# Ledger of designs, part 104: peptides against a protein of PDB entry 4J2C

Target 1, 107 residues: chain A of PDB entry 4J2C
Amino acid sequence: MEDPFFVVKGEVQKAVNTAQGLFQRWTELLQDPSTATREEIDWTTNELRNNLRSIEWDLEDLDETISIVEANPRKFNLDATELSIRKAFITSTRQVVRDMKDQMSTS

## One batch from the design tools (peptide; made by RFdiffusion4, then SolubleMPNN)

Design b2_p28_4_s4 (from b2_p28_4, 17 letters changed)
Fold by OpenDDE base, seed 3:
Structure b2_p28_4_s4 (fold): chain B 107 residues (1-107), chain A 28 residues (1-28)
Amino acid sequence: as target 1 above (107 residues)
Amino acid sequence: DEEVKKAKEQLRKLIEEERREREEELEE
């Protein structure tokens, strides 16, 4: 049996990679309008936003499990190193998502 | 992906279970 945390972590990582690809395409389309169609811009923008929301949703659940473990460490028997790794993943992933969102038009 | 779906369900069950237990502890 695989730890469900790491299965969802893997799904989040996959979604981040997808979002980064969409973000790169989004920037390319906006930097060179002559090669861009409005349809592709709109599609890319919507897919990117959907991926970012999906990541944020999964991160909320992962973050909640960490809080649960920290509230009752004896029940779950996870050491400080593993908890630190899990926290670092959530923190760094949120930063990556935030950076992309900050660069996108909010209007 | 079925494995991802099951994993997410396991996490949700954990979250719900711990919320229930926390509420029970507060009532005692």
Scores: peptide ipSAE 0.594, ipTM 0.881, DockQ to the pose 0.629
Fold by OpenDDE base, seed 2:
Structure b2_p28_4_s4 (fold): chain B 107 residues (1-107), chain A 28 residues (1-28)
Amino acid sequence: as target 1 above (107 residues)
Amino acid sequence: DEEVKKAKEQLRKLIEEERREREEELEE
């Protein structure tokens, strides 16, 4: 069994890819109403928000594990490099989510 | 995905265990 952090990281990455696809479709539907049905707009919007929420939820757990490891580094066999990679993933992913949410709120 | 579910559970257990330990330390 692999480190659970990496497994959840992979799941988050998959969710981000899905969200980005939905976000792209969302923008297309709003930019060209002639090709958009209300049903598809609503479905896309809801799926996108659900994906973003799922990502944020997982990131919260991942972030808390970072704090736990930092509080007792000797208990966990993680070096500074690995910890930095994990932190960077959380930070960058949150930014990606925030960017999509910001654009949705201004539309 | 079962593997993902198990992984998330493992992380949650770690988080919950840490919370429990902090609470116990505060009560002592």
Scores: peptide ipSAE 0.593, ipTM 0.880, DockQ to the pose 0.642
Fold by OpenDDE base, seed 1:
Structure b2_p28_4_s4 (fold): chain B 107 residues (1-107), chain A 28 residues (1-28)
Amino acid sequence: as target 1 above (107 residues)
Amino acid sequence: DEEVKKAKEQLRKLIEEERREREEELEE
């Protein structure tokens, strides 16, 4: 009934928003150690990493489906516009995840 | 979320079917 790609896309978008919130809290905790407990730092860090990993996992599946569609475009009846939207989503989302991971690795 | 679970399952099914077909083609 609903295209599974967009359902998973929606899930990824929600996960990105959650990750961004966790990332913001993570930075706040590290910037002000006097207000941070070790328990909250550990919890936030773990939740953030788990969320990012989940996003990356889903993006891999979404990306592979694009390759499948491109191999047999007539079977799926996707036009160039829809395909470009799907590709752009994966590319931009990976960049957002990469930026957060890069900042975490340098801290 | 059941809807998300179902969607992910559908994607995985598609991916697995495609992998199976490629494997069969390589073995021919």
Scores: peptide ipSAE 0.592, ipTM 0.880, DockQ to the pose 0.652
Fold by OpenDDE base, seed 4:
Structure b2_p28_4_s4 (fold): chain B 107 residues (1-107), chain A 28 residues (1-28)
Amino acid sequence: as target 1 above (107 residues)
Amino acid sequence: DEEVKKAKEQLRKLIEEERREREEELEE
């Protein structure tokens, strides 16, 4: 069986890719009203927010597992390199989400 | 995706078990 952390990591990565595509379309729709319908704007906005929310939810769980592993490292037998990779993923992904959310709030 | 659902369940189970243990320790 695969490590459940990396399975969820893969799902988060998929959601990030989807969100980035939706964010790009969202910006395009707002930049050129002639190519935008209200229904597409609403759909894109809702899908984007849903993806971002899903990512943040999963990141909270992933982040909590880091704390749990660090509290009892002998139980889980994860080396420093693997923990570093997991932490880096959470940190960088949160930054990507924050950047998109910041731009949406200022539109 | 069933694999993803199972993985998320496994993580949530771990988190809940850890939280329960901390709460029990605080109550003692």
Scores: peptide ipSAE 0.593, ipTM 0.880, DockQ to the pose 0.623

Design b2_p28_5_s1 (from b2_p28_5, 16 letters changed)
Fold by OpenDDE base, seed 4:
Structure b2_p28_5_s1 (fold): chain B 107 residues (1-107), chain A 28 residues (1-28)
Amino acid sequence: as target 1 above (107 residues)
Amino acid sequence: MEKEEEEREKELMKKLLEKKKELEEKLK
């Protein structure tokens, strides 16, 4: 059985990059409403929320993959270093999402 | 390309979920 962690990680990384761009635009739109229409504000907000939700969902999947790998280490042939890298990725990504969500909740 | 990657992810996750259930039963 193949370890799908890298597949989900790739999707998360894409969503993070997209979210960061959307968040930047979202911030700009709120600072100067004259720079965009209400349609763009709504679209940006919705797309940002969708991306953040997607990331959070995938992070749960990534956590599950770690648990499964740790329960069956020989099958996936992952060492402690690789597992630490994966855990660090999840932790750091959760922080990135949390930071954006915190800023959105105050606006 | 996005659809293809998503489908691959779904297939692999299904397999992992099945394995997870098996492991959970063995741990009881």
Scores: peptide ipSAE 0.043, ipTM 0.537, DockQ to the pose 0.076
Fold by OpenDDE base, seed 2:
Structure b2_p28_5_s1 (fold): chain B 107 residues (1-107), chain A 28 residues (1-28)
Amino acid sequence: as target 1 above (107 residues)
Amino acid sequence: MEKEEEEREKELMKKLLEKKKELEEKLK
């Protein structure tokens, strides 16, 4: 049986890849708005925001798993190395999302 | 495959909620 953490992690990774693609298109559309309809701009913007929100929700859930494990380390078969890897994934992914959100807010 | 992944994610959330409740009860 697969660790449920990895299932959510995989979904987050897919959502990040999707968001990065949408973000790239979003930047292109804003650089030259004449290359696309207003409908495409709005769709891209909304899809990007929705993806980022989805990622943030999943990261909150993943972060809670860390807290639960750390509260009862003997009950869960996860060592410090695995916990560090999971924490690093959450932290780095939050930064990726934050960077995209910051660029969207300044445009 | 996506449906199976979503189902596994739901199971994870249920487990998290159960553990959260257990922790809350211990803190009362």
Scores: peptide ipSAE 0.039, ipTM 0.530, DockQ to the pose 0.038
Fold by OpenDDE base, seed 3:
Structure b2_p28_5_s1 (fold): chain B 107 residues (1-107), chain A 28 residues (1-28)
Amino acid sequence: as target 1 above (107 residues)
Amino acid sequence: MEKEEEEREKELMKKLLEKKKELEEKLK
């Protein structure tokens, strides 16, 4: 039977791609003020932050599924390989988000 | 399309939460 886990994974992947595009634009706007309006900077910044928050929220849900499965692997019929793949996806995605957030942090 | 995906996500979370509750009861 079909595992609906891929639905959330797909949404996260889409949001990551969107965030990466916004992050690239954000970087360009800040590096070349002559091509940037305050309006575009603000919009890009807000959209980027919103996407990152959305990803983090979905990752929390995905991470919880891992904990549930690990509590009773036989009940969900997931082998070690698939569980490892799911864990790796969550871990790597968190790192991608962290890298962008770190570069956006200002003091 | 996106609405269908959203509904599937909701169903997933509902199912998982129910399973979590069942497991917690078994572990008591």
Scores: peptide ipSAE 0.044, ipTM 0.540, DockQ to the pose 0.039
Fold by OpenDDE base, seed 1:
Structure b2_p28_5_s1 (fold): chain B 107 residues (1-107), chain A 28 residues (1-28)
Amino acid sequence: as target 1 above (107 residues)
Amino acid sequence: MEKEEEEREKELMKKLLEKKKELEEKLK
């Protein structure tokens, strides 16, 4: 059976990059309200939140794959090194999302 | 393309989840 981890990982990485761009724009809009339209602020905010939510959902799926692989590692031909890399990816990505969410909640 | 990839992902995840259920039953 094919391991879908790489597929989800790729999507997450893309979503993270997009979210970071949106977050940057979000901060810029809030830093200079006189030049920002309500429409752009709302759009950026919503898109950012949607991206972050998407990432979090995918991370849950990735966690599930980890659990399944750990239950039957030989079926997926994964060693401890690969498993460690996958876990690290999930952990680090969660931190990135958390940082953005924290800043949004304090604004 | 993105939609197709997402559907493929869902299909694979479905298979994994089914396998997980099987494993859980074996552990009972």
Scores: peptide ipSAE 0.039, ipTM 0.534, DockQ to the pose 0.076

Design b2_p28_5_s2 (from b2_p28_5, 17 letters changed)
Fold by OpenDDE base, seed 1:
Structure b2_p28_5_s2 (fold): chain B 107 residues (1-107), chain A 28 residues (1-28)
Amino acid sequence: as target 1 above (107 residues)
Amino acid sequence: SMEEREKREKELLEKLKKKKEELEALKE
């Protein structure tokens, strides 16, 4: 069987990569208006925001699982190492998303 | 798919919540 957390983690990682690519394109479009169409700007912006929101939603739920497991990790068959890995993933991913959102809000 | 992913995540959450509730009940 598959660990649901592991599956979601992998998909979140893919979404982060996609978001970072979209963010890069978004930046390029805004930096060179002569090569940017309004349609592409809007599409890129919307896709980026959708990806970021999707990631944040997943992280919120994953964070909730961490809170529950931390109360009794042995009862949930998760050792300290795995719990640490999961916490680190959520923390680092949340930071990546926040950085992109901050730059978008100031542009 | 995204839907399938969310379903798996929800199932995990429900499992954990139930276990937590069981533990809390034992503490009462």
Scores: peptide ipSAE 0.030, ipTM 0.495, DockQ to the pose 0.038
Fold by OpenDDE base, seed 2:
Structure b2_p28_5_s2 (fold): chain B 107 residues (1-107), chain A 28 residues (1-28)
Amino acid sequence: as target 1 above (107 residues)
Amino acid sequence: SMEEREKREKELLEKLKKKKEELEALKE
């Protein structure tokens, strides 16, 4: 059993970057109708939601990795500082997702 | 991971689809 945190973290980071790009485009499309087609709006919205869902699922996996490490501290040789960093990543990423979802729900 | 879960889900859906087709075939 290897520490799987960094693997899932990488996937999350990629999805976050993609989601942020899609969110930016989504915002632009809604702000300027002259540059937007309904097709692109729908596509962008769908892709954005898919990415956000992906992130949320991966964050659950990251929570599991935390639990595994906390249950086996000697095996993974992680101190409190590293665990705090990992938990902070999960928390901050959840906030990023929440912010985008909140804005989408109010549009 | 999300990717792995999606793969597993796809496999399950295919299995269910196959079972459904088999059941329908028995009714004919």
Scores: peptide ipSAE 0.036, ipTM 0.411, DockQ to the pose 0.027
Fold by OpenDDE base, seed 4:
Structure b2_p28_5_s2 (fold): chain B 107 residues (1-107), chain A 28 residues (1-28)
Amino acid sequence: as target 1 above (107 residues)
Amino acid sequence: SMEEREKREKELLEKLKKKKEELEALKE
């Protein structure tokens, strides 16, 4: 059994970058609707929501990786500091997602 | 695939970026 955390982390980071790009465009389009059609705005919104959902699912997967490591301490030999770093990544990423979702809900 | 989805998203982002730039150019 290999440490699965870094595998999923990379996917999450990529998805976050994509979501941030979509969110930026989403914000710009709503500030100036003339920049795109309603269909493009709706599509962007949908893609953004899909990305955010994907991240949330991946974060649950990361939580599982934490559980796997914590259940097999002798195998992975991760100290409390490393576990804290991993948990902090999950927490901060959830906050990023939540911030975008909150702004979308208020529009 | 995820890769194909990201490709489509990038294409959309590029399209939106170009439209924004075109509008900004008209304001000048």
Scores: peptide ipSAE 0.082, ipTM 0.501, DockQ to the pose 0.019
Fold by OpenDDE base, seed 5:
Structure b2_p28_5_s2 (fold): chain B 107 residues (1-107), chain A 28 residues (1-28)
Amino acid sequence: as target 1 above (107 residues)
Amino acid sequence: SMEEREKREKELLEKLKKKKEELEALKE
């Protein structure tokens, strides 16, 4: 059976890259209001927020995959090291999302 | 699907980048 963790992890990584790009554009729009209309700022802001929310949902899915693996250790045969790496990925990604959200709330 | 959504978002990002470059070129 395919390990469900990597299926979702790949999507999360792509979403993070997209979010970071949107975030960069968002910051640039705020730094130079003459670059774009307020409409574009709002448009970019909404897309960024939606993307971040998508990542957060995927991270919950990853938590579920961990639960599945932990409930079926014989099926997936993961050692403690691999499990820790997976949990660390979720934690670090949540922090990345949180950092962007915090900056958005102050701007 | 989530993957399809991310694909659309990536395309949006590319559009935004292109627009930025075009606008900056006009300012120069």
Scores: peptide ipSAE 0.084, ipTM 0.483, DockQ to the pose 0.024

Design b2_p28_5_s3 (from b2_p28_5, 18 letters changed)
Fold by OpenDDE base, seed 1:
Structure b2_p28_5_s3 (fold): chain B 107 residues (1-107), chain A 28 residues (1-28)
Amino acid sequence: as target 1 above (107 residues)
Amino acid sequence: SEEEEKKRMEELLKKLEEKKEEIKKKLE
């Protein structure tokens, strides 16, 4: 049985990197509005929010799989170390997303 | 493209959901 967790994890990581790039641009555009058009600001903001939403959605699904596995670990070939890695990924990624969202909400 | 990315994500989510269902069955 193939576990898609690592695949989704990889895609989430890519989305995070993309979001961070968009966030950086978003920050730059807002710091100096004279260097940006409304269209670019709107596009950047929209893309950023979409990425963040997508990440959060995937994290919820990943988190659910962990909960299910933890309910009966003996039936799965996941040891404590692997589970910890998966949980740490979700936790840290949520924090990264939250940080960006917090900054966007206060702008 | 964004559309391609969307499609890829949907495929991944589908796979993930299928995995979850398999896991749930093991818990029954």
Scores: peptide ipSAE 0.108, ipTM 0.614, DockQ to the pose 0.080
Fold by OpenDDE base, seed 5:
Structure b2_p28_5_s3 (fold): chain B 107 residues (1-107), chain A 28 residues (1-28)
Amino acid sequence: as target 1 above (107 residues)
Amino acid sequence: SEEEEKKRMEELLKKLEEKKEEIKKKLE
């Protein structure tokens, strides 16, 4: 059976790709209102926010697993290199989400 | 669909939660 961390990691990566596509459409709709209906703007905005929230939720759970392992590392077969990779994934993904959220809040 | 996506995520979270509980029990 696959490590649950990497299963969720894979789904987060897919959600990020989806969010980036929605974000691009969102910016295009707001940039040219003459080609955008309010319904499409609302739908795109809602889908984007839902995706971002889902990602953040998963990242919190992934981060919690790391905290538990770090509390007693000798109990688990996880070396420092693997742990650093997991931490880096969470940190970088949070930054990607934050960047999109910041642009949405200031638009 | 949105419902399928939600269910998929819930299942993934369930798997993750089960792993966390296993880890937590090893610390006690």
Scores: peptide ipSAE 0.114, ipTM 0.621, DockQ to the pose 0.080
Fold by OpenDDE base, seed 2:
Structure b2_p28_5_s3 (fold): chain B 107 residues (1-107), chain A 28 residues (1-28)
Amino acid sequence: as target 1 above (107 residues)
Amino acid sequence: SEEEEKKRMEELLKKLEEKKEEIKKKLE
């Protein structure tokens, strides 16, 4: 059975890709309203927000697993390098989400 | 569908939660 961290990481990565696509469309629709219906704007906005919320939810759980492992690293088959990779993933992904949310809040 | 995605996410979270509990148990 796969490490659930990697499973969730993969799903988060997929959600990020989806969110980025939705975000791009969202910006295009707002930049040129003549190409957008109210229905498409609302759908895109809602789907984007839902994806971002899902990502944030998963990141919180992933972050908690790291804290647990760090409580006694000697008992777990995770070296410092692996922990750093996991931390970096969470940090960078949070930044990506934050950037999109910031732009949405100012538009 | 939205429901299918929700179910899939719940399953992933369940896997993650089970792992967390296993780790917590090792710390006891």
Scores: peptide ipSAE 0.110, ipTM 0.603, DockQ to the pose 0.081
Fold by OpenDDE base, seed 4:
Structure b2_p28_5_s3 (fold): chain B 107 residues (1-107), chain A 28 residues (1-28)
Amino acid sequence: as target 1 above (107 residues)
Amino acid sequence: SEEEEKKRMEELLKKLEEKKEEIKKKLE
């Protein structure tokens, strides 16, 4: 059986990629209104916000798993290196999401 | 299309939720 954390990590990464695609489209729509309909702008904006929120929620759950694993190291048999990788993933992904949110709020 | 993109996102989220539940169950 695959490590559930890595499976979810992969799905989160895919979700981030999708969000980045939506963000790119969102940027394009706002930069050139002649190529955009109000419906597409609204849809893109809403989907992007919803996806970012979902990713953040997922990261919170993943972050909780780290706390649980750290409290039960022998049960999950994870070494410090793997825990570091998991923490780094959450931290870096939160930063990516934050960057998109910041740009949306200042646009 | 927008619909295809929406569907893709929904399917991805569904998979994520399912896998998250697996994680939660293993952590119990």
Scores: peptide ipSAE 0.062, ipTM 0.586, DockQ to the pose 0.074

Design b2_p28_5_s4 (from b2_p28_5, 19 letters changed)
Fold by OpenDDE base, seed 5:
Structure b2_p28_5_s4 (fold): chain B 107 residues (1-107), chain A 28 residues (1-28)
Amino acid sequence: as target 1 above (107 residues)
Amino acid sequence: SREEEEKRERELLEKLLEKKKKLEELKK
């Protein structure tokens, strides 16, 4: 069976980049509301939330794959190095999402 | 049970595989 992890990883990375761009615009709009319409603020906010939700969903699936592999190490041909890389990606990405969500919840 | 765990594993991998296929098609 093919390993789909890298494909989903790529999708997550793209969603993170998009979210970061939207987050930057979101902060700018809130700092100076006169720079944009309410329509842009609402659109930016909604798109940002959608991207963050998409990321979290994919990370949940990726995290489950780690658990499955660790439970059956001989069944899957993944060494400790690869598992470490995958875990690090999930952990760091969750932190990025958490940081943005924390700032949004306080605004 | 062991069978339930294997079933969950298959379902997850199938879901990710389907996602992979869709993403690859979008890249064409």
Scores: peptide ipSAE 0.092, ipTM 0.592, DockQ to the pose 0.840
Fold by OpenDDE base, seed 1:
Structure b2_p28_5_s4 (fold): chain B 107 residues (1-107), chain A 28 residues (1-28)
Amino acid sequence: as target 1 above (107 residues)
Amino acid sequence: SREEEEKRERELLEKLLEKKKKLEELKK
């Protein structure tokens, strides 16, 4: 059975890629209103926000598992290297999401 | 479909939550 962390990690990575594509399109649509329909703008915006929300939700759950491990690492079957990898993934992904959200809020 | 996607996400979360539950038990 695959480690649930890696399964969710994979889904998050896919969602990040999708969000980045949507974000690019979102910026293009708002940049050139003459070639953008309100319908596409709304759709893109909604899809982007949904993806970002999904990512954030998964990251919170992943982060919680790490917190549990860090509370008593000796009882869990994760070495320091693996724990660091997981923490780094969450941290970097949160930064990516934050950057997109910041730009959306200031647009 | 959106419904199918949400179902998949719920299943993934369920797996994760079960893992978390196990971790919580080990923490005690």
Scores: peptide ipSAE 0.075, ipTM 0.564, DockQ to the pose 0.081
Fold by OpenDDE base, seed 4:
Structure b2_p28_5_s4 (fold): chain B 107 residues (1-107), chain A 28 residues (1-28)
Amino acid sequence: as target 1 above (107 residues)
Amino acid sequence: SREEEEKRERELLEKLLEKKKKLEELKK
């Protein structure tokens, strides 16, 4: 069976890439109303929020996988390097989400 | 449309549930 961490990580990476694209479009639509329809603004905003929500949910799941592995390291046989990489991924991704959310809350 | 949005949200939820199920199996 595939490592559940990698399954979720893959989906998070997809959502991050999608969110970054949506966020860029979102900023463009707000900066130039002549290129924006209400329909596209609403769609972009909703899709962006959905992706950010998905990422945050998955990050909680990823954190749980870390806790599970640390509780029984022999069962999963993950070394400190791999755990560090996983933790770094969660931390950096949370920062990316926070940056986008902060900008959305001020617009 | 609202219908399209709901569909997208359902699809997202289904994906999340699938991922959660995999994590639950890990706990066993």
Scores: peptide ipSAE 0.035, ipTM 0.526, DockQ to the pose 0.039
Fold by OpenDDE base, seed 3:
Order: structure tokens, then C-alpha cells, then sequence
Structure b2_p28_5_s4 (fold): chain B 107 residues (1-107), chain A 28 residues (1-28)
């Protein structure tokens, strides 16, 4: 059967790139209020949060695929190296999301 | 398109979940 991991991974990567762009704009708007409107700040903040939630949801799907493959490695023909790479992608992406969320959090 | 990709993703995930269910049953 076809492995859907690459499909979800691609969507996560796209969402991460979008989130990073929004996060950069978010920081710029907050650092220089003279160039920012309330509408743009709110829009950027909401879009950023939505993208981060989307990434987190997709990472759960990726975790599920890992669990399924590990349940029967012969059936999916994935070696330990490829599984390690997939796990590393999930872990590193979660860290990227966490870093952005931490900076957006209030005291 | 994005819609087509999401549809494909869901279909493939559903196939994997079905395989997982069958494998878990075999382990009982």
C-alpha cells in the first residue's frame, strides 16, 4: 500500500513556512507600532495561530502513521533509519511550533 | 490543488488506520 506520510509531511512543511512568515510579520508589527494597524495585527495573529493549530493537528496524524508502521515494519517496508528520520521531523517541527507559541504567549 | 491533496491524504490515512486495526486484532 502507498505510504501517506510524505503527503502530510508536505502539508506540514508548507504550513511551517507560512507560519514562519506570519510570525516574522507579527514580530515586526509589534516592534514598530507606527507601521501597524490594529486590523493587520489581529489578522496576522489569528492567521498565525490557525496555522500553528493546523501543524499540530497534522503532527498528530504523522505520529499515528509512525505507530502504525512500528506495529508491523515488514508490511510497510520501512527501515530503522527512515523511521528515525520521520520521528526527528515530528520532534523538530513540534519544537519550532513550541518556540513560536512561547513567544506569542502572555505573562 | 489543495483540496485534491487533502482528499488524497485522508484516503491514504484511512487505509493505514484500517491496516492498524487488522494488525491489532491479529495480535490478540
Amino acid sequence: as target 1 above (107 residues)
Amino acid sequence: SREEEEKRERELLEKLLEKKKKLEELKK
Scores: peptide ipSAE 0.029, ipTM 0.509, DockQ to the pose 0.077; fails the geometry check

